# Ledger of designs, part 117: peptides against a protein of PDB entry 6B4J

Target 1, 315 residues: chain A of PDB entry 6B4J
Amino acid sequence: DITMQWYQQLQDASMQCVLTFEGLTNSKDSQAKKIKMDLQKAATIPVSQISTIAGSKLKEIFDKIHSLLSGKPVQSGGRSVSVTLNPQGLDFVQYKLAEKFVKQGEEEVASHHEAAFPIAVVASGIWELHPRVGDLILAHLHKKCPYSVPFYPTFKEGMALEDYQRMLGYQVKDSKVEQQDNFLKRMSGMIRLYAAIIQLRWPYGNRQEIHPHGLNHGWRWLAQILNMEPLSDVTATLLFDFLEVCGNALMKQYQVQFWKMLILIKEDYFPRIEAITSSGQMGSFIRLKQFLEKCLQHKDIPVPKGFLTSSFWRS

## One batch from the design tools (peptide; made by RFdiffusion4, then SolubleMPNN)

Design b1_p19_8_s3 (from b1_p19_8, 12 letters changed)
Fold by OpenDDE base, seed 2:
Structure b1_p19_8_s3 (fold): chain B 315 residues (1-315), chain A 19 residues (1-19)
Amino acid sequence: as target 1 above (315 residues)
Amino acid sequence: MKEEEKLSKELIKQFEESI
């Protein structure tokens, strides 16, 4: 399966990246520990500062991240920080930056769906200039949310139940598995972030170039989901999240083909979701139903709430 | 089925060409 090969290649690249900067992360030297902490803060704090407040502030954050990745000194925590302070500094920063983008999907977007767009446009713009950061974003995303690939992890003989639960994307702490609502909330945030990344371009970059991971990957994701058996609650939730965020962009790009796919979802795939939906899971099912019916009736997919307008970029 | 299969195959091909 080519999708699983791609998944594995990204995981292998991510693992090799971790091994590459192991000297920095495992160092007992006081100076190396200080550098590591400074680089970690420089990579992650700007991402946490991303907001819907002003386009000018978003540009400042982008420029800081790009400067750091370009080997330039940046101000972080009142100090000048550069990836050149350690030979493994760049690899470490790229990994931690990518991890932080996915974490913002898992936490911030999960709680505030509109936050997907400002985070995604920065991530897309950084990916365009720094492809390795993009590959690491995918690796982190796929590991935390296998449904973003998409695939459903299978239980293997001899596997611990907790390890299987973690492979499915659940958090397991003190032998307690995460509640289903919290799990779905985190998965939703990551899918919404991904759906935003694939459609957004940084407005101050070279927009004539092809998107490094564009809407064609969204189209692939939908096709792959439709070719899989639906998973109870998960499929209805994430299919809605994906279509709500990128459905308008897919409609504009694929036009008649998009509407054929949406009809197929409603007529063929949706009954398969219904057949596996229990009475306690009707919320996600009803939400998807109402969305599909409204979109087909109006022959339109609304622009998602939080989509960045021209007024945002002038602020 | 045929249009769905065609759509899936075309999408997979586009993906394969993109990576």
Scores: peptide ipSAE 0.031, ipTM 0.679, DockQ to the pose 0.115; fails the geometry check
Fold by OpenDDE base, seed 1:
Structure b1_p19_8_s3 (fold): chain B 315 residues (1-315), chain A 19 residues (1-19)
Amino acid sequence: as target 1 above (315 residues)
Amino acid sequence: MKEEEKLSKELIKQFEESI
């Protein structure tokens, strides 16, 4: 399966990256530990500072991340920090930065859907300049949310139930599996972030270049989802999240083909979702239904709430 | 990038052939 080969390639690259900086992460040396912590803070704090407040602040954050990845010293925690402080510093920073972007999907976007757009535009712009960060974003995203690939992890003989639950994206702590609502909330945040990344370009870059992971991957994602059996609650939830965030962009890009896909979802795929939807899960199904019915009736998909406008970039 | 693009094109084609 080509999709599974792509998934595995990204996971292998991510694992190889971890092995490359293992000397830095496992060092008992006090100076190495200090460097590691400084690099981790320099990589992750700017991402946590991303907000919907002002475009100028977002540019400052972007410039800081780009400077760090370019081997330039940056101010972090009142200290000058550079990836040149350790031979493994760049690999470590790229990995931790990518991990942090996905974590913002999992946490911030999950709680505040509008946060997807400012996070995504920075991630997209960094990906354009630093392709390895983009590959690591995908690797982290795919591992935490296999539905972003998309694929459904299979239970293998001899596998522990907890390990299977983790492969499905559930958090398992002290032999307690995460509640379904919290699971879906985290998956929703990551899918929404992904749907924002594939449509957004950093406005201060070379916009003439091809998007490193553009709307064609959104089309691919939808095509793959529709070719899979639906999962109870998961499919209806994530399909809605994806279409709410990037449906307008996909409509503009694919036009008639996009509308054919929406009709296919309504006429052929919905009955399959309905057949596996219990009475307690009707909320996600109804939300998707109402969204599709509204879009088909109006022959339009609204611009998502929180989409970055020209006024944002002038602030 | 090349493999992702190839994958996307193939799945796009498969989708287009299915409708």
Scores: peptide ipSAE 0.033, ipTM 0.670, DockQ to the pose 0.378
Fold by OpenDDE base, seed 5:
Structure b1_p19_8_s3 (fold): chain B 315 residues (1-315), chain A 19 residues (1-19)
Amino acid sequence: as target 1 above (315 residues)
Amino acid sequence: MKEEEKLSKELIKQFEESI
């Protein structure tokens, strides 16, 4: 399976990255520990400062992240920090930065759906300049949300139930599995972030270049989902999240082909979702139904709430 | 194959031919 090969290649690259900076992470030296902490803060704090407030602030955050990845010193916690402070510093920062972007999908976007857009445009712009960060974003995203690939992890003989639950994307702490609503909320946030990344470009970059992971991957994701059996509650939730965020962009890009896909979803795939939907899961099902019916009736997909406008970039 | 399944496979193929 080509999709599973791609998934595994990204996971292998991510694991190799971790091994590369293991000397920095496992060091008992006090100076190395200090450098590690300073680099971790420099990589993650700017991402946590991303907001929907002003385009100028978003540009400052982008410039700071790009400067750090370019080997330039940046101010973090009142100190000058550079990836050159340790031979493994760049690999460590790239990994932690990518991890933090996905974590913002999992936490911030999960709670505030409109936050997907400012996070995604920074992530896309950094990915364009630093492809390795993009690959690591995918690796982190795919590991936390296999539905972003998409694939459905299978239980293997001899596997612990907790390990299977973690493979499905559930958090398991002290032998207690995460509640379904919290799980779906986190998965929704990550899918919404992904759907935003594939359509957004940093406005101050070279827009003539090809998007490093563009809308063609959105088309692939839809095609792959439709070629799979639906999962109870999960498929209805994430298909809605994906279409709400990137449906307008896909409509504009693929035109008649997009509408054929949407009709296929409504007429063929939606009944398959219905057949596996229990009475307790009707909320996600009804939301998807109403969205599809409205879009087909109006022959339009609305621009998502929180989409960045020209006025945002002038603020 | 249902016509809908044919359409899905065609759309996947079109994508694969485009990358």
Scores: peptide ipSAE 0.033, ipTM 0.704, DockQ to the pose 0.107
Fold by OpenDDE base, seed 3:
Structure b1_p19_8_s3 (fold): chain B 315 residues (1-315), chain A 19 residues (1-19)
Amino acid sequence: as target 1 above (315 residues)
Amino acid sequence: MKEEEKLSKELIKQFEESI
């Protein structure tokens, strides 16, 4: 399976990255620990500062992240910090930055769906300049949300139930699995972030270049989802999340083909979702239904709430 | 445009063949 090979390659690259900076992360030296913490803060704090407030502020954040990744000193926590402070500093920062982007999907976007767009445009722009960060974003995303690949992890003989639950994307703490609503909320945030990344370009970059992970991957994602058996509640939830965020962009890009796909979703795939939907899961199902029906009726997919306008970039 | 269109048609076809 090509999709599973791609998944595994990204996971292997991510694991290899962790191994490359293990000396920094496992160091008992006080100076190395200080450098690690400074680099971690420098990588993650700017991402946490991303907001919908002003385009100018977003540009400052982007420039700071890019400067850090470019080996330039940046101010963080009242200190000058550079990846050159340690030979493993760049790998560590790339990994932690990518992890933080996915974490913002998992946490911030999960709670505030509109936050997907400013986070995604920065992530996309950084990915364009730093492809390794993009691969690490995918690796982190895929590990936390296998549905972003997409695939459904299978239980293997000899696997612990908790490990299987974690593979499915559930948090398991003290032998307690995460509640379904919280799980779906986190998965939704990550899918929404992904759907935003694949359609957005940093406006101050070389926009003539091909998007490093563009809408073609969104089309692939849809096709793969539709070729899979639906998973109870999960498929209806994430399909809605994906289409709400990137459906307008897909419509503009693929036009007639997009509408054919949307009809196929409504007529062929939606009944399969219905067949596995319990009475307690009707919320996600109904939401997807209403969205599809509205879009087909109006022959339009609305621009998602929080989409960045020209006025945002002038602020 | 043409390559993306071709890819989209192929993916739709793959879906149609799977049901």
Scores: peptide ipSAE 0.027, ipTM 0.658, DockQ to the pose 0.356; fails the geometry check

Design b1_p19_8_s4 (from b1_p19_8, 9 letters changed)
Fold by OpenDDE base, seed 5:
Structure b1_p19_8_s4 (fold): chain B 315 residues (1-315), chain A 19 residues (1-19)
Amino acid sequence: as target 1 above (315 residues)
Amino acid sequence: MEEEEKEREKLIEEFEKKI
């Protein structure tokens, strides 16, 4: 399976990255520990400052992240910080930055869906300039949300139930699995972030270059989902989240082919979702139903709420 | 990607044959 090979390659690259900066991570030296903490803060704080407030602020954040990744000194916590402070500094920062982008999907976007767009446009712009950060974003995303690949992890003989639950993307703490609603909320945030990344370009970059992970991957994702058996509650939830965020962009890009796909979803795939939907899962089912019916009736996919406008970039 | 596109086209064709 080509999709599973791609998944594994990204996981292997991510694992190799962790091994590369292990010396920095495991150092007992006080100066190395200080450098590690400074680099971690420099990588993650700017991402946490991303907001829907002003385009000018978003540009400042982008420029700071790009400067850090370019080996330039940046101000963080009142100190000058550079990846050149340690030979493993760049690999560590790239990994932690990518991890933080996915974490913002899991936490911020999960609670505030509109936050997907400013986070995604920064992530896309950084990915364009720093491809390794993009690969690490995918690796982190795929590990936390296998449905973003997409695949459904299978239980293997001899596997612990908790390990299987973690492979499915559940958080397990003290032998307690998270509630289904919290799980779906986190998965929704990550899928929405992904759906935003694949359609957005940083407006101050070289737009002549091809998007490093563009809408073609959105089309691939839909095709793969439709070739899979639906998973109870999960498929209805994430298919809605994906289409709400990137459906308008896919419609504009693929036109007639997009509408054929949407009809296929409504007429063939949706009944399969219905057949596995319990009475307690009707919320996600009804939401997807209403979305599909509205889009087909109006022959339009609305621009998602929170989509970045020209007025945002002038602010 | 080309294989995924072919699989998608095949799915659409299979659906169109069922309608």
Scores: peptide ipSAE 0.025, ipTM 0.576, DockQ to the pose 0.151; fails the geometry check
Fold by OpenDDE base, seed 1:
Structure b1_p19_8_s4 (fold): chain B 315 residues (1-315), chain A 19 residues (1-19)
Amino acid sequence: as target 1 above (315 residues)
Amino acid sequence: MEEEEKEREKLIEEFEKKI
């Protein structure tokens, strides 16, 4: 399966990256520990500062991340920090930066859906300049949210239930599995971030170049989802999240073919979702239903709330 | 543009074959 091969290649690349910087991360040396912490802060703090407040602030954050990845010194925590402080510094920063972008999907976007757009446009712009960061974003995303691939992890003989739950994307702490609502909230945030990344370009980059992971991957994602059996609650939730964020962009790109896909979802796929939906899960199902019916009735998909306008970039 | 259009056409065709 080509999709599973791609998934595995990204996971292997991520694992190789971890092995490359293991010397830095496992060092007991006081100086190495200090460098590690400084690099980790330099990689992650700018991402946590991303907001919808002003385009100028977003540019400052982007420039700082790009400078760090380019081997330039940056100010972090009142100190000058550079990836050149350690031979494994660049690999470590790329990995931690990618991890932090996905974590912002999991946490910030999960709680504030509008946050997807400023995070995604920075991630897209960094991916354009630093392809390895993009691959690591996908690797982290796919591991935390297999539905972003998409695939459904299968239970294997001899597997512990907790390990299977973790493979499905659940958090398991002290032998307690995460509540379904919290799980779906985190998965929603990651899918929304992904749906934003594939449609956004950094406005100050070379827009003549092809998007490194563009809307064609959104079309592929939908095609793969529709060829899979729906999962209870999960499919209805994530399909809505995806279409709400990138449906307008997909409509503009694929036009008539996009509407054929929406009709297929409503007429053929939706009954399959309904058949597996329990009374306690009707909320996600009804939300998807209402969205599809509204879009088909109006022959339009609204621009998502939080989409970055020209006025944002002038602020 | 031509490569993106060809990829789009291929994805549309692949989608239509699966549905």
Scores: peptide ipSAE 0.021, ipTM 0.551, DockQ to the pose 0.627
Fold by OpenDDE base, seed 3:
Formats: structure tokens, sequence, C-alpha cells
Structure b1_p19_8_s4 (fold): chain B 315 residues (1-315), chain A 19 residues (1-19)
């Protein structure tokens, strides 16, 4: 399966990246530990500062991240920090930055769906300039949310149940699996972030360049989902999340073909979701139903709430 | 633009074949 090969390649690249900076991460040297912590903060704090407040502030954050990745010194925690402080500093920062973007999907976007857009536009813009960060974003995303690939992890002979649960994206602590609502909330956040990334371009970059991971991947994702058997609760939830965030962009890009796909979802795939939906999962099902019906009735997909307007960039 | 259009067409064809 080409999709699984791609998944594995990204995971292998991510693992290899971890190995490349192992010297920095495992160092017992006090200076190396300090550098590691400074680099980690420099990579992650700007991402946590991303907000919907002002485009000017978002630009400052972007410029800071880009400067750090470009080997320039940046101010972090009252200190000048540079990836040049350690030979493994760049690899470490790229990995931690990518991890942090995905964590913002998992945490911030999960709780505040509108946060997807400012996070995603920064991630997209950084990806354009730093492709390795993009690959690492995918690797982190795919590992935490296999549904972003998409694939459904299968139980293998000899696998521990907890490991299988983790492969499915569940958090398992003290042999207790995460509650379904919390799981779906986190998965939703990550899918929403992904759906935002694939449609957004950094407005201050070279827009003549092709999006490094654009709407074609959104189309691929939908095609792959529709070719899979629906998973109870998960498919209805994430399909809604994806379409709510990037459906308008896909509609504009694919036009008639998008509507054919949406009709197919409603007429063919939705009954398959219904057939596996229990009474306790009716919420996600109903939400998807209402969304599809509304979109088909109005022949329009609304611009998602939180979409960055021209007024945002003038602020 | 032309490459994006070609990729779009390919993806549409792939989608339609799989459904």
Amino acid sequence: as target 1 above (315 residues)
Amino acid sequence: MEEEEKEREKLIEEFEKKI
C-alpha cells in the first residue's frame, strides 16, 4: 500500500531525526543541557504565542521562527539563542517545532477550533521555507492521528492491547485508556489543523510557488476515507471536522467534482456510517448529517469560522 | 498552475476510479 509506505517513510525519517540529535538530548554536560532547553523554548514558545488577535503579531512570530531555523540568533527567555550553539541544534529545533505545531492541533485547536487558522498559516509558511519541518509535522501528526494519513491501525498478533490503543491515537495512562470524547476532541483538533494547513498560504511569502502540501492532499484524504470502511464515531466526527474547515476551499478548487463527491458522501457513504452508528454516537452522526444537508440545500459550503480575512492581516 | 491542474485532474480520475 503506497499510503502505508509513505506513512512508514515519514516515521522512519522522524526516528532518524531523533537519532541525529541524540547527542544533544542525552548529554549530561551542563552546557549542552542548557543549550537544549534554550533551543526547545526558542522553538516552542513562539508557536504557543500564536493567536487570532493581530496579523502583525503573527508576522512577528513567523519571522522569529524563520530566523531561528535560518541560523540567526533570536531572543528567548531573555537570552540570545541560535541553532548554531550545537551541531545538532537545527535538527533538534526542527523536530521540536514540528512536534509543537501538532501539539497545538491536539490541545489548542481541540479546545478552540478557530485557532486552527493562525497556527496553520504559520505552519504552512514555515513548511514552504523549511520542507523538513513539514515532513516532521506530518510524521508527528500521523503518529498521533493515524486518521490524518488516513489509515485505521490494525491489531497484530502478539501486540499488547495498550500498544494497539496508542496506535489508534488513544492516550493510555496507568493502564487506563482515554475517554472517547477526549480522544475524539484531540483527533478533531489535529484534523482541523491539517485541513487548515493544506489550504493556507503565508501571505508574505512567494505565492507563485506551489503549496508544499496543498489541497490536492485534501482531495486525496477524502478519496482515501471514502474508500475505507467507516469507523464507528471516528469517521463521522473527522469527516465533519475536515469538511467544515476545508470544504469551502475544496469547493472553490474542485467545483463540480467537489459537489459530486459531496453527493456521494451523502448518498453512499453516509448510510454506511449510519449502519455502524450506535445510539450513543448519534451526536457526531447528526452533526455530519445536518452539515451535508445544509451544504447540499444551499449549494454552498460556508467559509469556516476563524478564517483569516484581509482585515486580520491589516491589524 | 498547469502542474496543479494536471495533478487535480489525476486526483479526480483516481477518485472516480475508486468510488
Scores: peptide ipSAE 0.022, ipTM 0.612, DockQ to the pose 0.588
Fold by OpenDDE base, seed 2:
Structure b1_p19_8_s4 (fold): chain B 315 residues (1-315), chain A 19 residues (1-19)
Amino acid sequence: as target 1 above (315 residues)
Amino acid sequence: MEEEEKEREKLIEEFEKKI
């Protein structure tokens, strides 16, 4: 399967990246430890500062991240920090930056869906200039949310139940599996972030270039989901999250074919979702149903709440 | 633009074949 090969290649590249900077991460030297901590803060703090407040502030954050990745010194925690402080500094920063973007999907977007757009536009712009960061974003995303590939991990003979639960994307702490509502909330945040990334371009970049991971990947994702058996609660939840965030962009891009896909979901795929939906899971199913019915009735997909406007970029 | 449009058409055709 080409999709599974792509998944594995990204995971292998991510693992190789970790091995490349292992000397920095495992160093017992006090100076190397200090450099590691300074680089980690420089990579992650700007991402945590992303907000919907002002476009000018978002540009400052972008410029800081780009400067760091370009080998320029940046101010972090009152110190000058550069990836040139250690031979493994760039690889470490790229990995930690990508990890932090996905973590913002998992935490911030999960709690505040509108946060997807400012995070995604920065991630997209950084990906355009630094392709390796983009590949690492996908690797982190796919590992935490296999439904973003999409694929459903299978239980292998001899596997521990906890390891299987982790492969499915659940957090397992002290032999306790995460509650289903918290799991779905985190998966939703990551899918919403992904759906925002594939449609957004950094407005101050070269817009004539092709998006490094554009709406074609959104179309592929939908095609793969529809060719898979639905999972209870998961499929209805994430399909809604995806369509709410990028459905308007997909409608504009694919036009009549988008509407054919939407009809197919309603007529052919919905009965399959319904057949596996328990009474306690009807909430996600009903939400998706109502969304699709409204969109088909109005022949329109609304622009998602929190979509960045021209007024945001002038602020 | 032409390569992106061709890739789009190909993905559309691939989707329609799987339906």
Scores: peptide ipSAE 0.022, ipTM 0.578, DockQ to the pose 0.614

